# Designs tried in a protein design run: peptides against a protein of PDB entry 5KEZ. Part 31

Target 1, 320 residues: chain A of PDB entry 5KEZ
Amino acid sequence: NVAIYNPFRPWWERYQPVSYKLCTRSGNEDEFRNMVTRCNNVGVRIYVDAVINHMCGNAVSAGTSSTCGSYFNPGSRDFPAVPYSGWDFNDGKCKTGSGDIENYNDATQVRDCRLTGLLDLALEKDYVRSKIAEYMNHLIDIGVAGFRLDASKHMWPGDIKAILDKLHNLNSNWFPAGSKPFIYQEVIDLGGEPIKSSDYFGNGRVTEFKYGAKLGTVIRKWNGEKMSYLKNWGEGWGFVPSDRALVFVDNHDNQRGHGAGGASILTFWDARLYKMAVGFMLAHPYGFTRVMSSYRWPRQFQNGNDVNDWVGPPNNNGVI

## One batch from the design tools (peptide; aimed at target 1 H258 D306)

Design b2_p16_3_s2 (made by RFdiffusion4, then SolubleMPNN; from b2_p16_3, 9 letters changed)
Fold by OpenDDE base, seed 2:
Structure b2_p16_3_s2 (fold): chain B 320 residues (1-320), chain A 16 residues (1-16)
Amino acid sequence: as target 1 above (320 residues)
Amino acid sequence: APQIDASYLTYKRYTS
């Protein structure tokens, strides 16, 4: 991915890929393979956060400032380490003046235009699908158990399916023969926008962002809400079907005070309430649960916003 | 506000 130095190596640089090389701040491919093997051998499975909707931002300077030193040129859409070229992006398909998503009530823009300037891959092209599948299959062959598909709401469900149809079975060294990768799609659907979580049920599980948002309001006792109202928690609260839901109290995005869920999201910063929320989540039989493991950072609020929300995990001069 | 990842919002903030 792109190496960002202003701010200094933010956590979100990982979501601006320039190649599919397994070479990042976390280590190289051999180290990753070793980790996957060690984890699998003790029954811990690995699920990869796969960024496949886009490459890096269009405003990033061309060069070799990347975690594996690969050359890239956002201006010319040149990513030779893949390789991608100008033919592999939706520049001509997006009809907005800026090339970015301008109207989130237009599903076509949401999927065909750039997410905040991130170069939008032409996922309708078999070539692009194949390059992504090759990346994911390499991970599957290493021994990962499945994937979180980043920014799924910005991809057409059919394009996702086409990629998933190219995937190998899981590595039989650790998984039963014929096992399929576990797929959960990050779709932010709190209502009010045209893209719905149900659009993606056919591809796998979907993140239920209403879960953490609503649970936060209840435990915080906002709007007069009470714990007793959680009696019909789950589908009774309008959430997606349990067998399609991936649930969580917070994630790496909304933990930073912005994004889906807003101020209602409970985090480790509010330890007592957070423990209540996580405990409830683990006890209640709804959805596939995900527990957050995070870190403290030097928060600095200005006008209600943490100006240090970019800070990543503890590191040694950028190396984690 | 659009319902998108905070990672992309932060990127936008630093590049705008």
Scores: peptide ipSAE 0.413, ipTM 0.906, DockQ to the pose 0.857
OpenDDE base, seeds 1, 3, 4, 5: peptide ipSAE 0.384, 0.367, 0.409, 0.365; ipTM 0.898, 0.894, 0.908, 0.891

Design b2_p16_3_s3 (made by RFdiffusion4, then SolubleMPNN; from b2_p16_3, 11 letters changed)
Fold by OpenDDE base, seed 2:
Structure b2_p16_3_s3 (fold): chain B 320 residues (1-320), chain A 16 residues (1-16)
Amino acid sequence: as target 1 above (320 residues)
Amino acid sequence: APQIDSAYLTYKKYTS
């Protein structure tokens, strides 16, 4: 991915890929393979956060400022480490003046235009699908158990399906023969926008962002809400079917206060309430649960916003 | 506000 130095190596640089090389701040491919093996051998499965909707931002300077030193040129849409070229992006498909998503009530823009300037991959192209599938299959062959598909609302469900149809069975060294990768799609659907979580049920599970948002309001006792109202928690609260839901109290995004769910999201910063929320989530039979493991950073609020929301995990001069 | 990943909101903040 792009190496960002202003701010200094933010956590979100990982979501600006320039190649599909397994070479990042966390280590190289051999180290990753070793980790996957060690984890699998003790029954811990690995699920990869796959960024496949886009490459890096269009405003990033061309060069070799990347975690594996790969050259890239956003201006010319040149990513030779893949390789991608100008033919592999949706520049001509997006009809907005800026090339970015301008109207989130337009589903076509949401999927065909750039997410905040991030170069949008032409996922309708078999070439692009195959390059992504090759990346994911390499991970599957290493021994990962499945994937979180980042920014899924910005991809057409059919394009996702086409990629998933190219995937190998899981590595039989650790998984039963014929096992399929576990897929959960990050779709932010709190209502009010045309993209719906249900659009993606056919591809796998989806993130239920209403879960953390609503649970936060209840445990915080906002708007007169009470814990007793959680009796019908799940589908009774309008959430997606349990067998399609991946649920969580917080994630790396909304933990920083400006993601889906807003200020209602409970985090480790509110330890007591957070423990209540996580405990409830683990006890209540709804969805596939995910527990957050995070870190403290020096928060600095200015006008209600944390100016240090970019801070990533503890590191040694950028190396984790 | 658009319902998008905060990773990209922060990127936009630093590039806008």
Scores: peptide ipSAE 0.411, ipTM 0.911, DockQ to the pose 0.840
OpenDDE base, seeds 1, 3, 4, 5: peptide ipSAE 0.369, 0.356, 0.394, 0.332; ipTM 0.899, 0.897, 0.908, 0.888

Design b2_p16_3_s4 (made by RFdiffusion4, then SolubleMPNN; from b2_p16_3, 10 letters changed)
Fold by OpenDDE base, seed 2:
Structure b2_p16_3_s4 (fold): chain B 320 residues (1-320), chain A 16 residues (1-16)
Amino acid sequence: as target 1 above (320 residues)
Amino acid sequence: APQIDSAYLTYKRYTS
């Protein structure tokens, strides 16, 4: 991915890929393979956060400022380490003046235009699908158990399916023969936008962002809400079907006070309430649960916003 | 506000 130095190596640089090389701040491919093996051998499975909707931002300077030193040129859409070229992006398909998503009430823009300037891959092309599948299959062959598909709302469900149809079975060294990768799609659907979580049920589970948002309001006793109202928690609260839901109290995004859920999201910063929420989540039989493991950072609020929300995990001069 | 990943919101903030 792009190596960003202003701010200094933010956590979100990982979501601006320039190649599919397993070479990042976390280590190289051999180290990753070793980690996957060690984890699998003790029954811990690995699920990869797969960024497949886009490459890096269009405004990033061309060069070799990347975690594996790969050359890239956003201006010319040149990513030779893949390789991608100008033919592999939706520049001509997006009809907005800026090339970015301008209207989130237009599903076509949401999927065909650039997410905040991130170069949008032409996922309708078999070539692009195959390059992504090759990346994911390499991970599957290493021994990962599945994937979180980043920015799924920005991809057509059919394009996702086409990629998933190219995936190998899981590595039989650790998984039963014929096992399929576990797929959960990050779709932020709190209502009010045309893209719905249900659009993606056919591809796998989806993130239920209403879960953490609503649970936060209840435990915080906002709007007169009471714990007793959680009696019909789950589908009774309008959430997606349990067998399609990936649930969580907070994630790396809304833990930072923005994104889906807003101020209602409970985090480790509010330890007592957070423990209540996580405990409830683990005890209540709804959805596939995900528990957050995070870190403290030097928060600095200005006008209600943490100006240090970019801070990633503890590191040594950028190396984690 | 659009319902999108904060990773991208922060990127936009630093590049705008």
Scores: peptide ipSAE 0.403, ipTM 0.909, DockQ to the pose 0.836
OpenDDE base, seeds 1, 3, 4, 5: peptide ipSAE 0.370, 0.358, 0.393, 0.335; ipTM 0.898, 0.896, 0.908, 0.887

Design b2_p16_4 (made by RFdiffusion4)
Pose (drawn by RFdiffusion4):
Structure b2_p16_4 (pose): chain A 320 residues (1-320), chain P 16 residues (1-16)
Amino acid sequence: as target 1 above (320 residues)
Amino acid sequence: SAAMAQWENYKRQMYE
């Protein structure tokens, strides 16, 4: 991923890929393989956050400011470490004047245009699908059990299916024959938009962002909500079917208060209420549960938004 | 910075 130095090494630089080499601030390929093997050998699975909708920001300076020193040039669309060229991006397919996503009532541009200027991969091309599949198959053979598909709303459901069609079965040393990767797609669907999370049920589960937003408001007793109203918690509140939901109280993104749910999202900063919300979630049968494990940062709210929400993991001069 | 402008733009696009 791009090594971003202003601001200093933000957590979200990891969502701007430079290549598919397994080489990050978290470690190299040997350390990654070692982790996956050790965890599988004690029965704990690894799920990978797959950033496949885009490479890095179009305005990032060319050079080797990358976590493995790989060269890249966003202005010329050259990512030779993969390799990707200008033919591999959606510049000619997007119809907005800016080339970015401008209107979320237009389902097409949400898919074909750049998300906040991130170079949008042409996922309809077999070559691009093959390079992504090669990356995910490398992970599957190492022994990962599934994937979180980042920014799934900005990918066509069919393109996702075409990529998943190319995946190996899970490593037969640890998983039964014919086992398939667990897929959960990150789609923020609070209603009122043309894209529905149900459009993605063919590919795997989806993140149910309504879950934590509603639970936070209820536990905080905001907007007239009471815990007694949770008697019909689940699809009764308009959530996706339980067998398609990945649920959580907060995630790494919206725990910073700017996300789906804003200030209502309970986090470790609100420890007393947060424990209650996590407890309710873990006790209730709805969904497959994910628990957040976080790091502290110097929060500094100005106008309800944290100007330090970009701060990366605890580090000494960028080393985690 | 450009990265911060991109980040602020991202938040506005995704959540406003």

Design b2_p16_4_s1 (made by RFdiffusion4, then SolubleMPNN; from b2_p16_4, 10 letters changed)
Fold by OpenDDE base, seed 3:
Structure b2_p16_4_s1 (fold): chain B 320 residues (1-320), chain A 16 residues (1-16)
Amino acid sequence: as target 1 above (320 residues)
Amino acid sequence: SVATDQYNKYIKLEYE
């Protein structure tokens, strides 16, 4: 991914890829392989956050400032480490003036235009699908158990399916023969927009962002909410079917005050309430649960916004 | 705007 130095090595640089090479701030491919092996050997499975909707931002300077040293040129859509070129992006398909998503009520725009300037991959192309599948299959062969598909809301479900159909079975050294990768898709659906979580049920589980948002209001006792109202928690609250839901109290985005859920989201900053919410989530049978492991950073609020929301985990000169 | 975006992970683009 792009190595960002202003601000200094933020957490979100990981979501601006320039290649599918497994050399990052966390280590190289050999170290990753070693970690996966050690984890699998003790029954801990690894799921990779796969960023496959886009490459880095269109305004990032060209060069070799990346975690693996690969050259890239966003301006010319040149990512030779893949390789991708201008033919592999949706620039010509997006019809907005800016090239970015401007209206989330336009599903086509949400999928074909750039997410906040991130170069949008043409996932309808078999070439692009194959490059992504190669990346994911490499990880599967290493021994990962599945994937979080980042920004799934911005990919056509059929394109995702086409990629998934190219995937190998899981590594038989640790998984039963014929096992398929576990897939969960990040889809932010709080209602009111044309893209629905149900559009993605065919590909795997989906993130249920209503879960953390609503649970936060209940635990905080906002708007007269009571714990007793959780009697029909799950589908009774309008959430997706339990067997399609991946649930969580917070994630890295909404933990920082943005994204889906707003101020209702409980985080470790509110330790007592957070423990209550996480405890409830783990005790309740609805959905597949995910627990957040985060870190403290020096929050600095200006005009209601944390200007340090970019801060990543403790690191040594950018190396985690 | 970045403040109203659904994704914090892309905030860098505001500073570029």
Scores: peptide ipSAE 0.054, ipTM 0.745, DockQ to the pose 0.143
OpenDDE base, seeds 1, 2, 4, 5: peptide ipSAE 0.048, 0.051, 0.052, 0.051; ipTM 0.729, 0.752, 0.741, 0.732

Design b2_p16_4_s2 (made by RFdiffusion4, then SolubleMPNN; from b2_p16_4, 9 letters changed)
Fold by OpenDDE base, seed 4:
Structure b2_p16_4_s2 (fold): chain B 320 residues (1-320), chain A 16 residues (1-16)
Amino acid sequence: as target 1 above (320 residues)
Amino acid sequence: SVAEEQYEKYIKLEYE
């Protein structure tokens, strides 16, 4: 991915890929392989946050400022380490003047245009699908158990399906023969927009962002909410079917106090309430649960916004 | 959009 130095190596630089090389601030491919092996050997499975909707921002300077030194040129859509070229992006498909999503009530824009400048991959192309599948298959062959698909809302479900159909079975050294990768898709559906989480049920589980948002309000006793109202928690609250839900109290995005769920989201900063929420989540049968393991960072609020919300996990001069 | 809100700040910081 792009190596960002201003701010210094933020967590979100990982979401600006320039190649599919397993070479990042976390380590190289051999180290990753070693980690996966060691984890699998003790029954800990690895799920990769796969950024496959896009490459880096269109305005990022060309060069070799990347975690593995790969050259890239966003301006010319040149990512030779893949390789991708101008043929592999939705520049011509997106009809907005800016090339970015301008109307989030237009599902076509949401999927065909750039998410805040992130170069949008043409996932309709078999070539692109295959390159992504190759990346994911390499991970599968290493021994990962599945994937979180980043920004799934911005990909056509059919394109995702086409990629998933190219995936190998899981590595039989650790998984039963014929096992398929566990897929959960990040889809932010809090209502009010045309893209629905149900659009993606065919591909795997989806993130249920209503879960953390609503649970937060209940635990906080906002809007007159009571714990007793949780008697029909799950589908009874309008959430997706349990067998399609990936649930969580917070994630790295909404932990920053804005976005999906807003201020209702409980985090480790509110330890007692957070433990209550996480405990409830783990005790309740609804959905597939994900527990956040985060970190403290030096929050600095200016005009109600944390100017240090970019701070990544504890690191040694950018190296984790 | 929630998605825009989540990504906008971070991506814009990389603009030349």
Scores: peptide ipSAE 0.266, ipTM 0.809, DockQ to the pose 0.099
OpenDDE base, seeds 1, 2, 3, 5: peptide ipSAE 0.206, 0.259, 0.214, 0.225; ipTM 0.790, 0.805, 0.797, 0.799

Design b2_p16_4_s3 (made by RFdiffusion4, then SolubleMPNN; from b2_p16_4, 10 letters changed)
Fold by OpenDDE base, seed 2:
Structure b2_p16_4_s3 (fold): chain B 320 residues (1-320), chain A 16 residues (1-16)
Amino acid sequence: as target 1 above (320 residues)
Amino acid sequence: SVAEEQYKRYVKLEYE
């Protein structure tokens, strides 16, 4: 991914890829392979956050300022380390004046235009699908168990399916023969927008962002909410079917006030309430549960916003 | 906007 130095190595630089090489702030490919092996040998499975909707921002300067040193040129859409060229992006497909998503009520824009300037990959092309599949298959062959698909809302479900259809079975050294990768898709659906979580059920599980938002409201006792109302928690609250749901109290986005859920989201900053929420989630039989492991950072609020929401995990001069 | 709030994690390049 791109190496950002202003601010200094933010967490979100990881979501601006310039190659599919396994060279990041976390280490190199050999170190990753070693970690996967060690984890699998004790029954801990690895799921990769796969950023496949886009490459880096269109306004990032060309050069070799990347975690693996690979050259890239956003201006010419040149990513030779993949390789991608101008033919592999949706520049001509997006019809907005800016090239960015301008209307989130237009599903076509949401999927064909750039998300906040991030160069949008042409996932309808078999070449692009194959390059992504090769990346994911390399990870599968290393021994990962599955994937979180980042920004799935911004990809056509059929394009995702086409990629998934190219994937290998899991590594038989650790998984039963014929095992398929576990897939969960990040889709923000709180209602009111044209793209629905149900559009993606065919590809795997979907993040249920209503879960953390509603649970936070109840635990905080907002609007007269009571714990007793959680008796029919799950589908009874309008959530997606349990077998399609991945649930969580918070994630790295809404922990910082980003994404979906707003102020109701509980985090480790509210320790007592957070423990209650996580405990309830783990005890209640709805969805596939995900528990957050995060870190503290020096929050500085200005006009209600944390100006340090970019701060990444504890690191040694940028190396995690 | 609500839409912008959803995707704040992708810091716009104009802020970099």
Scores: peptide ipSAE 0.070, ipTM 0.756, DockQ to the pose 0.125
OpenDDE base, seeds 1, 3, 4, 5: peptide ipSAE 0.058, 0.059, 0.058, 0.054; ipTM 0.751, 0.758, 0.762, 0.753

Design b2_p16_4_s4 (made by RFdiffusion4, then SolubleMPNN; from b2_p16_4, 11 letters changed)
Fold by OpenDDE base, seed 3:
Structure b2_p16_4_s4 (fold): chain B 320 residues (1-320), chain A 16 residues (1-16)
Amino acid sequence: as target 1 above (320 residues)
Amino acid sequence: SVAEEQYKKFVKLEYE
């Protein structure tokens, strides 16, 4: 991914890929293989956050400022380490003036235009699908158990399916023969927009962002909410079917005030309430649960915004 | 819409 130095090596640089090389601030491919093996050997499975909707921002300077030193040129859509070129992006398909998503009530824009400047991959192309599948299959062969698909809302479900159909079975050294990768898709569906979580049920589980938002409201006792109202928690609250839901109290985005959920989201900053929420989530049968492991950073609020929301985990000069 | 903008606001802030 792009190596960002201003601010200094933020967490979000990971979501601006320039290659599919397993060479990042966390380590090299050999170290990753070693980690996956050690984890699998004790029954801990690894799921990769796969950024496959886009490459880096369109305004990033060209050069070799990346975690693996690969050259890239966003301006010309040149990512030779893949390789991708201008033919592999949706620049010509997006019809907005800016090239970015401008109207989230237009599903075509949401999927074919750039998410806040991130170069949008042409996932309808078999070449692009194959390059992504190659990346994911490499990870599967290493021994990962599945994937979080980042920004799934911005990909056509059929394109995702086409990629998933190219995937290998899981590594038989640790998984039963014929096992398929576990897939959960990040889809922010709070209602009111044309793209629905149900559009993605065929590909795997989906994130249920209503879960953390509503649970936070209840535990905070906002809007007259009571714990007793959780009697029909899950589908009874309008959430997706349990067997399609990936649930969580917070994630890396809304922990920082970003993404879905707003101020109701509980985080480790509210330790007591957070423990209550996580405890409830783990005790309740609804959905597949995900627990956040995060870190403290020096928050500095200016005009209601944390100017240090970019801060990544404790590191040694950018190396995690 | 607002959620996605917040999710990726770092891109706009740093590069746009």
Scores: peptide ipSAE 0.047, ipTM 0.758, DockQ to the pose 0.131
OpenDDE base, seeds 1, 2, 4, 5: peptide ipSAE 0.045, 0.054, 0.062, 0.036; ipTM 0.754, 0.768, 0.772, 0.739; seeds 1, 2, 4 fail the geometry check

Design b2_p16_5 (made by RFdiffusion4)
Pose (drawn by RFdiffusion4):
Structure b2_p16_5 (pose): chain A 320 residues (1-320), chain P 16 residues (1-16)
Amino acid sequence: as target 1 above (320 residues)
Amino acid sequence: SPQVAGWYFRAKHHLS
């Protein structure tokens, strides 16, 4: 991914890919393979955060400021370490004047245009689908059990299916024959938009962002909500079917208070209420549960938004 | 407001 130095090494630089080499601030390919093997050998699975909607920001300076030293040039669309060229992006397909996503009532541009200027991969091309699949198959053979598909709302459900069609079965040393990767797609669907999370049920589960937003408001006793109202918690509150939901109280994004749910999201900063919300979630049968494990940063709210929400993991001059 | 991960617009803001 791009090594971003202003601000200093933000957590979200990891969502701007430069190549598919397994080489990050978390470690190299040897350390990654070692982790996956050791965890599988004690029965704990690894799920990978797959950033496949885009490469890095279009305004990022060319050069080798990358976590493996790979060269890249966003202005010329050259990502030779993959390799990707200008033919591999949606510049000609997007219809907005800016080339970015401008209107979320238009389902087409949400898919074909740049998300906040991030170079949008042409996922309809077999070559691009093959390069992504090659990356995910490399991970599958190492032994990962599934994927979180980042920014799934900005990918066509069919393009996702075409990529998944190219994946190997899970490593037969650890998983039964015919096992398929566990897919959960990150789609923020709070209603009121043309894209529905149900559009993605053919590919795997989806993140249910309504879950934590509603649970936070309820436990905080905001907006007239009471815990007695949780008697019919689940699809009774308009959530996706339980067998398609990946649920959580907070995630790495919205724990910073700017996300789906804003200030209602309970986090480790609200430890007493947070424990209660996690407890309710873990005790209730709805959904497959994910628990957050975080790091502290110097929060500094100005106008209800944290100006330090970008701060990366604990580090000494960028080394985690 | 769009229903997307908040960090996208925040990232754009910090980089501008």

Design b2_p16_5_s1 (made by RFdiffusion4, then SolubleMPNN; from b2_p16_5, 9 letters changed)
Fold by OpenDDE base, seed 1:
Structure b2_p16_5_s1 (fold): chain B 320 residues (1-320), chain A 16 residues (1-16)
Amino acid sequence: as target 1 above (320 residues)
Amino acid sequence: KPQIYGFYEAARKKLS
């Protein structure tokens, strides 16, 4: 991915890829293989956060300022490490003046235009689908069990399906023959916009962002909410079907005070309430549960916003 | 205002 130095190596640089090489501040491919093997050998499965909707921001300077040193040129849409070129992006398909998503009530813009300047891949092209599938299949061969698909809201469900149809079965060294990768898709649907979680049910599970938002409200005792109201928690609260839901109290986005869920989201910063929420989530039979593991950073609030919400995870291995 | 619009602009996926 792009190496960002202002601010210094933020967490979100990981979501600006310039190649599909397994070479980041988290480690190299050999280290990753080692981890996957050790985890699989004790029954712990690995699911990769796959960033396949886009490459890096269009305003990033061309060069080799990346975690693996790969050359890239956002201005010319040149990513030779893949390789991608100008033909592999939706620049000509997006109809907005800026090239960015301008109206989130227009599903075509949400999917065909750039997400805050991130170069939008033309997932309708078989070439692009194949390059992504090759990346994911490489991970499957290493021994991962599945994927979180980042920014699924910004991809057409049919394009995702086309990619998934190219995936291999899981590695038979650890999984039964014929096993397929576990897929869950990040779709932020709190209502009010045209793209719905149900659009993606055919591809796998979907993140249910209403879960953390509503649970936070209840545990915080906002709006007169009571714990007893959680008796029909799940579908009874208007959430997606249990067999399609991936649920969580918080994630790396909304634990920073922004994004889906707003101020209701409980995090490790509110330890007691957070433990209550996580405990309830694990005990109540709804959805596939995910528990957050994060880190502390030096928060500095200005006008209600943490100006240090960019701070990345601790790194002491010298890999940059 | 779109969902998570402010977050995308401010923190999650900046241009640079």
Scores: peptide ipSAE 0.079, ipTM 0.814, DockQ to the pose 0.468
OpenDDE base, seeds 2, 3, 4, 5: peptide ipSAE 0.077, 0.064, 0.048, 0.047; ipTM 0.806, 0.798, 0.737, 0.756; seeds 3, 5 fail the geometry check

Design b2_p16_5_s2 (made by RFdiffusion4, then SolubleMPNN; from b2_p16_5, 8 letters changed)
Fold by OpenDDE base, seed 1:
Structure b2_p16_5_s2 (fold): chain B 320 residues (1-320), chain A 16 residues (1-16)
Amino acid sequence: as target 1 above (320 residues)
Amino acid sequence: KPQIDGSYFAARQALS
């Protein structure tokens, strides 16, 4: 990914890809392979956060300022480490003046235009699908069990399906022969926008962002809500079907106070309430549960916003 | 506010 130095190596630089090399501040490919093997040998499975909707921002300077030195040129859409070129992006498909998503009530813009300047891959092209599938298949062959698909609401469900149809079975050294990768798709659907979680049910599970938002409100006792109202928690609250839901109290984005759910989201910063919410989530039989493991950072609030919400995880292994 | 990760807005600001 792009190596960003201002601010200094933020966590979100990982979502600015320039190649599909398994080489970041978290480690290199050999270290990753070693971890996957060690985890699989004790029954712990690995699911990769796959960024496949886009490459890096269009305004990033061309050069080799990336985690493993791959050359890239956003201006010319040149990513030779893949390789991608100008033919592999949706520049000609997006009809907005800026090339960015301008109207989030237009599903076509949401999927065909750039997400805040991020170069939008032409996932309708078999070449692009194949390059992504090769990346994911490499991970499957290493021994991962599945994937979180980042920014899924910005991809057409049919394009996602076409990629998934190219995936190998899981590695038979650790999984039963014929096993398929576990797929869950990040779709932020709190209502009010045209793209719905149900659009993606055919590809796998979907993140249910209403879960953390509503649970936070109840645990905080906002608007007179009571724990007793959680008796029909799940479908009874208008959430997606349990067998399609991946649920969580917080994620890496809304943990920083500005993601889906806003101020209602509970985090480790409010330890008592957070433990109550996580405990309830694990006890109640709805959805596939995900528990957060995060880190502390030096929060500095200005006008209600943490100006240090960019701070990445601790790193001392020397990987650039 | 659009229903996307807020970090993408922060990234855009930092790279502008």
Scores: peptide ipSAE 0.528, ipTM 0.946, DockQ to the pose 0.845
OpenDDE base, seeds 2, 3, 4, 5: peptide ipSAE 0.404, 0.517, 0.500, 0.521; ipTM 0.904, 0.945, 0.942, 0.945

